# Ledger of designs, part 54: peptides against a protein of PDB entry 2AKA

Target 1, 299 residues: chain A of PDB entry 2AKA
Amino acid sequence: MEDLIPLVNRLQDAFSAIGQNADLDLPQIAVVGGQSAGKSSVLENFVGRDFLPRGSGIVTRRPLVLQLVNSTTEYAEFLHCKGKKFTDFEEVRLEIEAETDRVTGTNKGISPVPINLRVYSPHVLNLTLVDLPGMTKVPVGDQPPDIEFQIRDMLMQFVTKENCLILAVSPANSDLANSDALKIAKEVDPQGQRTIGVITKLDLMDEGTDARDVLENKLLPLRRGYIGVVNRSQKDIDGKKDITAALAAERKFFLSHPSYRHLADRMGTPYLQKVLNQQLTNHIRDTLPGLRNKLQSQL

## One batch from the design tools (peptide; made by RFdiffusion4, then SolubleMPNN)

Design b2_p13_8_s1 (from b2_p13_8, 9 letters changed)
Fold by OpenDDE base, seed 3:
Formats: structure tokens, C-alpha cells, sequence
Structure b2_p13_8_s1 (fold): chain B 299 residues (1-299), chain A 13 residues (1-13)
């Protein structure tokens, strides 16, 4: 069953190389959320490494096809840099930045051309995610004034596809009714069939408030439900706090919190990774016969 | 190519 994700990875790489990524409805998970919603932190927590660009404003400016592969060794490979193995994840971060700037230039613009990154690790489950630029309303620095719409249009190229699952990342310390992630998901998936909710920043909620009703799927129901996570703070990231220690703190948070203790076994980054692996595998199984027929009809 | 993609799919299905 786990062999389905590597198969789709090979298809993604092949289609990326020929520039046809937008035309093929491959089974995938697109990650959507507002800027600073915690998307990059969730992905880094899966890998257990700091490897994504950091900063204020729009950090992800190209789609990142992140292919996690369980392996006995730990290294990364880029599709644009075939044959080079990266063992230093700081070099992975620098390569993402360099490859982004090569295509977008210095104006902090965006490009719909994906970066394909494969990470082999003993600490990951087989999982492929497409990290998308964070939704924003306010251009910063040299960004074009229409950057909000450019990002939206880019996201729509992915999330409108029938075979695209949506990982909607929303911070708990903001009004969830105003969640950019849930809004875009509801627009393209009105029945909530393709959307998985992730609630970040549960540790940053005001005293006397909680996201229990959301996590119990009572407030804004999704068929695939919600999973709460606790990411490292920006201070913890800047201080190079170990991700393993952060995952232990996340587990402790859910177990000790009066509102979440009963959900603790269905919360946190490790559970999210497991659920996404299972859901992606099942989704691939369900969609591959249809994909095969579509490809056959194009011969 | 589409042919190679089909070969990969057929190897699994």
C-alpha cells in the first residue's frame, strides 16, 4: 500500500519535467493557509529538520512539492539538481531560496513553477505535500500591488482539481470564521469532501478560550475532520529548539489541557503525519484507475 | 511521455 505514494511521486517528477503539472489531475495534498498560519512549521516538524525559508511576509513564493520517503538514510534531492544529495538541511534551505530567486527575480514575486524536493529519512512516513504561498491581503516591500490575487490564482490552479486534497492550516488564536484557508477550501469544496483541517497555535489562545468545538468537528464540519498541532514559537525556531523536544512538548500540551486531554490521541504532529499518509494512500488508490483511463484517452 | 506514465501505472495496477 505504501508503494502508491512513490508511484505518484515518479509521475509528478515526470510531468514536472515536461511542464504539464497544471494539466494533470494527480492525486495530491495541497497545503493552504494565511501567512504565518504555521504551514512551514508543520512541514519541518514532519521532517524533523529546519529546511524551509524563513522571514516576514511571503516566504514560500513557488509551489514546493515536498516528497517525504521513509528510508534508512537521511538526505534530500531536488529534481532541478539531479544526482546531488544534500545531507545538510541548511544547504537545502539555501537551494530553495536560490532556485526561487532564479525564477522570480529579486522583486519577491511569485511563480507557479514548482520546486520538487524529495527528502529521504528514517523519521518520516511516505507523504507528498504541495506547499503553496501563504495568502495575504497586504503587499510588502517590492511585491506587486496585486500579489493577493496572484497568490489566489496560483492556489486555485491546485485546489480546484478534483483529485487534490486540501490541507487547510488555520491558527487558533484568530477567528476561524475568517480563516483564509477554510474560506478557499469552502469555495472549491463546499461539501467538505477534500478538506483536512489543521489548527495551529492552540498554545497561543487567550486564557479561558479553547478550540474544542472546532477540533470535535462541531463548529465548521469537515468530512475528514480537524487535527490540532502545536508548533515551535518563532523564538524557539530562532533559538534552534530541537524539533524532537518540541514534539514532546506538543504531546504534553494536549494531555495536560482540560479541553483537549480527551482528544490527545487524535492530535499532534505525529498523528497528523499518520492520517495524511493513510488518506493520501487511499486517495491514490481510488483515483489511479480514472487517471490511467484519462492518460490512455490522450494517446 | 504519456506512454512512460502509463507503463508506470500499469506496473502497479
Amino acid sequence: as target 1 above (299 residues)
Amino acid sequence: SIEKALEELDSFL
Scores: peptide ipSAE 0.141, ipTM 0.825, DockQ to the pose 0.575
Fold by OpenDDE base, seed 4:
Structure b2_p13_8_s1 (fold): chain B 299 residues (1-299), chain A 13 residues (1-13)
Amino acid sequence: as target 1 above (299 residues)
Amino acid sequence: SIEKALEELDSFL
């Protein structure tokens, strides 16, 4: 059986080329989270490279359709510049920034027009994610005063779609009841059918506290459950700490932590990637017949 | 095109 994720990738590319992406309910995973929730670090850990824009405030300002493809070679390719292979992931970051600025202008505004990035790597599973702008309440710089609402409206265009799975990224070192990611997910998925919880910053929790109840799916139950991850610190990122070393440290964290050791085989970035690949594949299988019928009716 | 997308879907289903 052909891999379903590459099939949907071709559909996404085809629909992006005709400008109809917004109207088609393609099976996809939208990534949502507050600013600084660790969302970018989770995505970079899948690739094993630093390639996403970094900074304070709103970093992701356009949807990023990130298509991970298992391959013998490592390179990136953008849909807007087909045939150009990027092997330097710093150049990938710069291209995302340049392409974002080209559409949004200099005022750090947002645009709903996606950037399509495909990453070929021997270190990834086939996985497609739509990275969305981080939720914020505070405009920074020259951003419009209503930027919070503009971001929310953009997110709603994706997460309200029935075939959209939601990867809700929440930091453990903040009150999870106040998680912007879990709030928006509950608003559009009140039964928790489409939402996968990711808990970041487990290593930054106050001494004597843990997120065991959340990770065991006991506090805010999601049908698809929660997966804890440990990302690199900002110091480690600035110091260009190797992601492979960080993934080993993450594994050690879960194995050595009294509250998480029993969950360790169902935690961490590699497990998250595997789960997302499986869930996306199954979701595509379940949704493709309905999508076919919808497309046929539009002919 | 929608037609091409359908052809790809039909090849799989």
Scores: peptide ipSAE 0.132, ipTM 0.822, DockQ to the pose 0.610
Fold by OpenDDE base, seed 1:
Structure b2_p13_8_s1 (fold): chain B 299 residues (1-299), chain A 13 residues (1-13)
Amino acid sequence: as target 1 above (299 residues)
Amino acid sequence: SIEKALEELDSFL
C-alpha cells in the first residue's frame, strides 16, 4: 500500500491550508535530536542533495514537513508557493532560509508554523518526516534566554501526539545516557513503542570504543530498534563530497568494522529509508480508521 | 475541507 503516504501528504496539505495542523493527530514521524546530532545530514542523504540550511547553533527554526515522493522527475515544491518548481536545490535551501526569516524575523527566534516542502525524486522512497528544531541549552545571538524551553515546548506539540512516531537522532561520539533525543522520547514514550533510534557519528567514536550494544538493542531497548548511519564529515561537506560517494563510504564503513560487520545489512541510510517507509506505511494503515472517525465526528 | 478529507480517506478504507 505505497499510496498511503501520498494520501497523508494530501491531508497534511489540506489541513495546513485551513490552519488546523496543530490540532490534528496525523500519522507522522517527528525528527528530534540535539543541535549538531546529524538530523539535517540524514534528511539530505535521503534526497541525495544539499538543500537544508547550514550553520552554527539553531539552523532549523521552524518545523520542516519534508514530503519525499518517488517520481521519474527531480524537483521540489513548497506549499507556500504552489506551482513554482525548484530544480536547483541551492534555491530550495535559500527559500527555506527566506521563508524562515519572513516569519521569525531577524532575532533568530523560532516559530511553530511549519514549512511544507515536497521533493519529487527517482532516488527517494515515499516518506514524510517532520524535521524539528535541534534542542539547545545556550542561546545564540539575540535569541531569547528561554529559547531552550521554547524549542522543548514546540517539540512537545508534536511528540506528545499518539499518532506521532519519533525518530530520535543521537550521536555515537557522545554519552547516549545524555542524549537529548532519547530523553524527550522516553518522557513521552516511556515504553519505547513509538521511537526509532538513529545513531550518527559512528565514524567519530574514540578508538577502541563502539556502539554495538546500542545497535543490537541491548543497552536501551526500543521496540522499533536502532539504525546506525554515517554522515559526511564537515571536511567532506566543505570539500563538496557528493552524497552518492558518502553512501558508498557508509556501506564500506559498516562492512569493514569488526563490531558492525554482522549488522551491516541492517545499517546505513538506504536501510533507514526503507525501514521508515515501511514503518510509516504500517502506522498510517493502523491509524486511518481512528482518524476517519475523529474527522466524521467534527462534521 | 473535512468532507474532502473524508472522501479521500474512504477511498482507501
Scores: peptide ipSAE 0.143, ipTM 0.830, DockQ to the pose 0.580
Fold by OpenDDE base, seed 2:
Structure b2_p13_8_s1 (fold): chain B 299 residues (1-299), chain A 13 residues (1-13)
Amino acid sequence: as target 1 above (299 residues)
Amino acid sequence: SIEKALEELDSFL
């Protein structure tokens, strides 16, 4: 079972090399969320490193196929620069930025062409995610006036696929009914069969409010449920607060909170990693026979 | 190649 995700990673790499990445319905998890929903922070918390582009506006401007591989060593590799091992994750961030700018130009445009990044680490479970651009309604800087629609169209290329699971990242300190992530998920998955809800910013909710009903799957039911997480604050990020310390603080948050204490063992980033690994593994197992038949029919 | 990918799939199934 542990080898299914690496198998699909090899398939992804092979298909990327032949330019067919967008047309193949590979079993995958697409990560969707509004701008500042905490999506990048969730992914960085999985790795335990700061390695994603940061800034105001659209941070992710190309799909990032993030392949996490459990290993005894810690390093990153890009498909576009094979044989180069990155051990400095700041250099990983810079390479993502440079490779993004190479394709999109300086105008902060977007491109549907994926970046393929593999991270080997002793601190990760085998997990592959497709990080997608954050949904935004307002163009920033030199972005085209239709940037919202361009992002939407890009997301739709992934989330409409039958074998695509959707990791819908929504902040708790905003109205969940207005969540861009859950809106797009409901559009393409109206029965909530492919969607996993992630609720961020639980620590930033107004005093006397909680997301218990959401996390208990009572407000907007998803078959795969919801997992709450607590990310580092922007102040913590700017102060370079250690991710390990942040994960300990997250655990303490759930255990100490009256509304979440009973859910604490089914919350937090480590539990989310485990659930995603299991969900992806099971999804691959279920979809591989059909994928094989499709591939054979194309030969 | 797609063929190699299929061989890998076939080895697992």
Scores: peptide ipSAE 0.137, ipTM 0.818, DockQ to the pose 0.689

Design b2_p13_8_s2 (from b2_p13_8, 9 letters changed)
Fold by OpenDDE base, seed 4:
Structure b2_p13_8_s2 (fold): chain B 299 residues (1-299), chain A 13 residues (1-13)
Amino acid sequence: as target 1 above (299 residues)
Amino acid sequence: SIAEALAELDAFL
């Protein structure tokens, strides 16, 4: 079972090389959420490194296929620059930005062409995620007025695929009924079969409020449930607060919170990684026979 | 190629 994710990674790389990514419904997890929902922080917490573009507005402007590979070594590799090993994750961030700008130009436009990034680390489980542009309603800089729709259309290319799982990232300090992530997930997965809910910013909820009913899967039921996480604050990110320390603080948050203590063993970033690894592995196993038949029909 | 992808799948399945 442990080899299924690496197998799909090789298939994904092969399909990326031939430009057929859109037509082959590979088993994958697409990460969706509004701008500032905490998507990038969740992904960085998996790696334990700061490596994603940061800023105001639309930061992710191309799909990022993030292939996490458990390894004794720690380094990153891009599919577009094979053989270059990145050990400085700041250089990884800069490469994502440069490669994004190379394709989108200076107008901060978006492109549906993925960036394929593989991260080897002893701190990760085997996991492949597709980070997608954050949903926005407001164009920033030189972005076209229709950028909201362009992002939506890009997201739809991924989340409409039958073999795509949806990691819907929603902030708890906002009305979850209005969550962009949950809205798009419900549109393409009305029965909640493919959607995993992630609730961020639980530490930023108003005093006397909690997301217990959501996390207990009672308010907006998803078959795959919800996992709460606590990310670093923007101040902590800017201050380069250690992710390991942040993960310890997250664990302490859940254990000490009256509303979440009973859920603490099913919350937090490490648990999310484990669940995603298991869900993806099982999903790959279930979808591979169909994928094989589809590929064979294209020969 | 699709053929290579199938070969990898078939080797695993």
Scores: peptide ipSAE 0.171, ipTM 0.842, DockQ to the pose 0.638
Fold by OpenDDE base, seed 1:
Structure b2_p13_8_s2 (fold): chain B 299 residues (1-299), chain A 13 residues (1-13)
Amino acid sequence: as target 1 above (299 residues)
Amino acid sequence: SIAEALAELDAFL
C-alpha cells in the first residue's frame, strides 16, 4: 500500500512531460478555498517548513503539485529543474516565485500550467496535493478584471474530474454557509462524496462562538467529514515561530477548548495528514483499474 | 510515454 502514492507521482510526472495533464483523470487531491483561507499554511505545516509564496492577494497563481515523500533525508526537487536538490526551503520559495513569474509575467496573472514540486522529508507521510489559486472577487494590481472567473475556470478543470478529491479549506472566523470552498465543492460534488472539509482559524472565532456542529459533521454533512486545524498567526509567522512549536500549540488548543476537547484525537494537522494519506491511498487503489483501462484504450 | 505509464501500472497491478 505504501507504494501507491509514489506510483501515481511517477505517472503525474510522466503525463506532465507529455503535456497531457489536463486530459487525464489521475487520482489526486485538489486544495480549494478563498484567498487567505489558510491553504498554504496547511501545506507548510505538513512539511514543517516555510516554503510557499506569501503576501496579499493572489499568492498561488499556478497549480502547485506538491508531492510529499517520506525519506531519511530532507530536500526538495522541481520537475522543471531535474537533478537540482534544494535543502534551503527559502530557495524553494524563491524558485516557485521565479517559475511562476517566468510563465505568467510580472502582472500577477494566472496560468493553468502546474509547477511540480517533490519534497523528501522524515516529517511527512507520502501525500500528493494540488494547491490551487485562492478564489477572489477583487482584482489587485495589474490583474485582469475577470480574474475571479479565470480562477474559477482553472479550479473547475481539476475539481470536475471524477477521480479528484477536494480538500475544501474554510476559515471558521467567517460565515461557513458563505464559504467559497464549500460552495465550489457543492457545485461539483452535490452529495459530498469527494470532499474533505478543513476548518482553519478556529482560534480566531469570536468569544462565545464555536464550530462544534461543523466539526461534528452536523451542519453541512460531508461523507468524508471535517478536520479542524490551527495555523500560525501572521504575528507568529513574522516572529519566526517554529512550526513544531505551533503543532504543539494546536494540540493544546483542541485539548483545552470546552467545545473541541472530545474531538481532539480527530483534529489537528498530524491527524489531517494521516487521514489524507489514507484517503488518497484508498482512492488510488479504487481508481487504478479504471485508469489502466483508459490508458490502454489510448494506445 | 503512455506505454511507459502502462508498463509501470502493469508492474504494480
Scores: peptide ipSAE 0.209, ipTM 0.854, DockQ to the pose 0.600
Fold by OpenDDE base, seed 2:
Structure b2_p13_8_s2 (fold): chain B 299 residues (1-299), chain A 13 residues (1-13)
Amino acid sequence: as target 1 above (299 residues)
Amino acid sequence: SIAEALAELDAFL
């Protein structure tokens, strides 16, 4: 039996080639979070490579459809440059930046036109994520004063769809009640049916504080629950600490922490990958009959 | 095409 996720990837590619009918509600996971919430770090930890644009402010300025495909080889391909295989992930980063600037110009504006990136790797599970621009309240550079609303409107195009799951990325070292990710998720999913909570920066919480009640799903309950992760610090990134060592440090963090030790087997990036693969697969299975009927009606 | 996409879905289901 072919994997359901690769099937949906082929549908996504086909629809991108025809011109996206705004009416396509494909089963997908949209990644939402404030600027610097740790979204890019979570995605890079899945691949085990540094390949996403970095910096202050809005780095993701177009939707990035990230298709992870388990394979024996490691390389990336863009839909906009078919046949070019990227094996250097710095070149992948540069291509994302160049393709973003080609469409948005130099003003650091945003565009709703997605970039489609497929990553083949032996280190990934089959998983498709749509990385969305980070929510911001402060325009930077030549950005229009309404950039916050432009980002919000772009996010709403994805997260309002019934077949869209929401990966809400929130930092633990900020007031979770004020999380931009959880706020937007609650607006479009008030019953918490489509939202998966990711809590980053658990290692950066003040001494004597913890996110145990959040991770145990007791504070702001989501049907799909919360998963805590520990990303590399900015110092670790600048020091070129490898992701493999970071994943080992993450495991050690949860096992050694008195508040999280009992949750450690249901925490961390490898567990998050498994959960997302399973949840997306199940969600595709549930939505495919409806999608088939919709496609048939468009013939 | 939508027809090809539907054919792939039908082959899978």
Scores: peptide ipSAE 0.194, ipTM 0.847, DockQ to the pose 0.610
Fold by OpenDDE base, seed 5:
Structure b2_p13_8_s2 (fold): chain B 299 residues (1-299), chain A 13 residues (1-13)
Amino acid sequence: as target 1 above (299 residues)
Amino acid sequence: SIAEALAELDAFL
């Protein structure tokens, strides 16, 4: 069953090469959330490496098709530079930045043209995610004044697809009723069938407050539920805190927290990765017959 | 190719 994700990855690569990605309702998980919601940190925690662009404002400016592949070796490959193996994940970050700037220019604009990145690692489960630009309301630098709508329109191209699962990333230290991720998910998935919630920044909540009701799926019910995670702080990132150490701290956080202790085995990055692998695998299985028929019609 | 992809799918199903 784990072979289904690599199969779909080969399909994604084949269709990307022929420019047909936009017309294919491939089973995938789109990652959505406001700026600074912690999307990139969740993805880096899966890989265990710092490899995504960082900064203020809009960091992800193109869709990033992140294909995680369990392997005995650790390296990355881009579809746009086939045959080059990256073993330094700082070079991966630089390549994402360079390839983004090549298409968008220096104005911090966005492009709907995806970057396809495959990461082989012994520390990952097979998982494909589409990292999407963070929703914003305030243009920065030379961004067009309508950048908010450009981002929303780009997100809608992914999340409106029936075979798209939605990883809605929301920070716990903000009003979840105002979550950009949950709002867009509710718009395109009103019954909460395709959405899985991720709650970040649980460690940054005010004393005496918790997200227990959200994590227990009692406040804003999603069929696929919610998973809480604890990412590295900006101080931890700047201080080069090891992701493995951060994952241990995350586990300790859930186990020690009075409101989350009973949920601890269904929380954290490793559990999220497992759930996403399983959900994507099952989703692929359910969609394969339809995908086959679609492929046959395109011959 | 799409044909190869379809063949791979058919082999898996």
Scores: peptide ipSAE 0.210, ipTM 0.851, DockQ to the pose 0.603

Design b2_p13_8_s3 (from b2_p13_8, 9 letters changed)
Fold by OpenDDE base, seed 1:
Structure b2_p13_8_s3 (fold): chain B 299 residues (1-299), chain A 13 residues (1-13)
Amino acid sequence: as target 1 above (299 residues)
Amino acid sequence: SIAAALEELDRFL
């Protein structure tokens, strides 16, 4: 079972190399959410490193296929620069920015062409995620006025696929009924069969409010449920708080909060990583026979 | 290639 995610990673790399990525329904998890919903912070918390572009507006402008591989060594590799090992994760961030700008230009436009990044680390479980551009309503810089629709169309290319699981990232400090992530998930998965809910910013909710009913799967039921996480605040990021200390603070948050204490063993980034590894592994097992038959019919 | 992908899949199925 432990080798199924690496197998799909090799398939994904092979299909990327032949330009067929658009038509292949590979078992994958697409990460969706509004801008500033905390998607990139969740991914960085899995790795335990700051390596994703940061800034205002649309930061992720190409799909990022993030392949996490458990290893005794820590390094990153890009599919577009094979053989170069990155051990400084700041250089990983700079390479993502440079490769994004190479394809999209300086206008902050988007491209549907994925960046393929593999991270080897002792701190990760085997897990592949596709980070997608954050949904936005407001063009920034030289972005076209229809950028909202361009992003939506890009997301739809992933989330409409039957073998795509959806990691819907929603902030708790906003009305969940207005969640861009849950809206797009409901459009393509009306029965909630493929959607996993992630609730971020639980630490930023107004005093006397909580997301207990959401996290208990009582408000907007998903078959795969919801997992709450606490990311580093902007103050924590600016203060260079390490991710290890942030994960300890997250655990403390859930254990000490009256509304979440009883859920604490089924919350937080480490639990989310474990659940995603298990769900992806099971999903691959269920979809591989159908994928094999499809590929055989194309020979 | 699709053939190489199938050979790899066949090792795990």
Scores: peptide ipSAE 0.164, ipTM 0.846, DockQ to the pose 0.584
Fold by OpenDDE base, seed 4:
Structure b2_p13_8_s3 (fold): chain B 299 residues (1-299), chain A 13 residues (1-13)
Amino acid sequence: as target 1 above (299 residues)
Amino acid sequence: SIAAALEELDRFL
């Protein structure tokens, strides 16, 4: 039986090639969150490599369709340069930056045109995510003054689609009631049917505070619940701390924390990856019949 | 093409 995620990946690539991405409601997971919410770190932790652009301000400036494919080999391929295999993930980062700049120009503008990146790895589950620009309220550098609205409009093109699941990434060291990710998710999914909550920076919470009530789905209930993760610190990233070591530290964090110990088997990056694979697979199964009917009506 | 996408979907469904 063909895996459902690879099937949808081929459809996604085909639709991207014909420019019809806007009209097709493909089953997908859109990743949303404020700037510095930890989105890029979550995605890199899935791959086990540093490959996403980093910096101050808006780093993701185009949608990144990240197709993770379980394979015996480790390499990346871009849809815009088919046949080129990347084994150095720093070269993957540079290609994302170059391809972003090619379309957006030098002014750090945004573009709704996706970059399609496929990563083959023995360390991943089959999973497709659409990384979206981080929500910001303040233009940085030469960004247009309306950049907040441009980002919002771009996000809305994805998250308003009925077949889009929403991975809402929120930092625990900020007021979760004010989370930009949870706000936009609540706007387009008021019943919390399509939203999966990710809580980052649990290790950076003030002493005597915890996110237990959020993680137990008691504060802001989502049908699909919340998963806590602990990413590498910026110091750990700059120090080139190995992601495998960071994942072990994350596991230790949840097991040793008095507020999270009882949840530890339902927390962390490996569990999140498993849940997302299962959620996406089930979502594809549920949506494919409707997608087929829609495509038939367009013939 | 939409036709090719349908053919692929029909092989799965």
Scores: peptide ipSAE 0.159, ipTM 0.843, DockQ to the pose 0.559
Fold by OpenDDE base, seed 3:
Structure b2_p13_8_s3 (fold): chain B 299 residues (1-299), chain A 13 residues (1-13)
Amino acid sequence: as target 1 above (299 residues)
Amino acid sequence: SIAAALEELDRFL
């Protein structure tokens, strides 16, 4: 059977080119979470490269459709720069920033118009994710006073769609009952059918506390469960700590932690990537017949 | 086009 994810990627590119992304309910995974929840770090850990914009406040200001494709070669391509192959991931970061600023202007505003980025790599599974702006309550700098609502409205354009899976990213070092990611997921998916929980910052929890009950799906049950991950610290990112070394440290963390050792084979970034590939593939299989019928009715 | 997208889907299904 041909890979379903590459098929949907071609459909996604075609629909993006005609401006119809809003009207088509393509099977996809939207990544949601508060600012600094660790969303961008999870995506970079999948690629094994530093390539996403960094900074304080709202860094992701447009939806980023990230299409990971397993390949013998490593390079990136943008839909807006057809035929240009990027082999330097710092140039990928700069292109995201430049293309963001071209549409949003200099005032750090947001735009609902996606950036489509395809990454070919031997280190990835086939996986498509839509990285969305981080939810915030407080405007910073030159941000419009209604930026919280603008972000919310943008997220709702994705997560309200029936064929959208939700990757809800929550930090463990914050009260999970207050998670912006889980709140928005529960609003649009009250039965937890479309939501996958990711718990970041497990290494930053207070001594004598753990997220065991969350990761065991006992506290706030999701049908698709929770996966814990350990991202690089900001110090490790600034120090250019290798992502491969960080993934080894993550594995060691779960294996050595008394509360998580029994879950270690169902935790960490490599397991998350595998689960997302499988869940997206199955979700595409289940939704394609309905999508075909919808498209046929529009002819 | 929607037609091209349908043709691609029909090749897969």
Scores: peptide ipSAE 0.163, ipTM 0.846, DockQ to the pose 0.568
Fold by OpenDDE base, seed 2:
Structure b2_p13_8_s3 (fold): chain B 299 residues (1-299), chain A 13 residues (1-13)
Amino acid sequence: as target 1 above (299 residues)
Amino acid sequence: SIAAALEELDRFL
């Protein structure tokens, strides 16, 4: 059976090359969440490499179309510099930063123009995600005073599309009722049909508290449910803790925790990756006939 | 090209 995700990747690349028509509704997963919600850590855990920009404030300032492709080799390629293979993932990080700054300038502004990054790896499933800027309420540094609205408007360009699935990333150590990710998802998907919940920072919850009711889909029900993950701490990231060791620690966390042990086989980053691959594949299959008809009417 | 991508899509459908 032909891989549907690579097919949509070729469509996405072709549309990016001619200028994305704002009317294109490609089947995709948009990643949304507040600043420091753990979005970048989830994506890096899929790749098993540190390759995303780090820092205070808005780290992702352009949409990052991350195309993961299962391959026998490990390298990255950008659509804006075709034919250059990156094998050093620090160089991938630097290229994202440089390409971001080329378009946004030095003022830490944002741009709706995507960066298209393809990562070939033996450690990934075929998966395409659109990483979006983290929601913020307070401008930092030289950011414009309306940066909150600029980010919101950028997110709305993706999440309002009917064929867009929403990966809503929320930290467990914050009030989930106030989650920026779940709020924006509820606004554009009031019936919870397109939203997949990711709960990060489960290891940072106060002693005697847990997110069991959320993970069991009892508190804020989503049709596609919730998946809990445990990312590396900022100290672990700064200390260059190995991602493989972090994934083993995540598995141990769920298996050992009294509130989560019964869910452990439906939790963690490897399970999330499998679910996203399956959800995206099925979503592509369901939407392709409609997309074909729309494209044919535009020719 | 978009045409080539559509042809590939048509082969799948």
Scores: peptide ipSAE 0.160, ipTM 0.837, DockQ to the pose 0.702

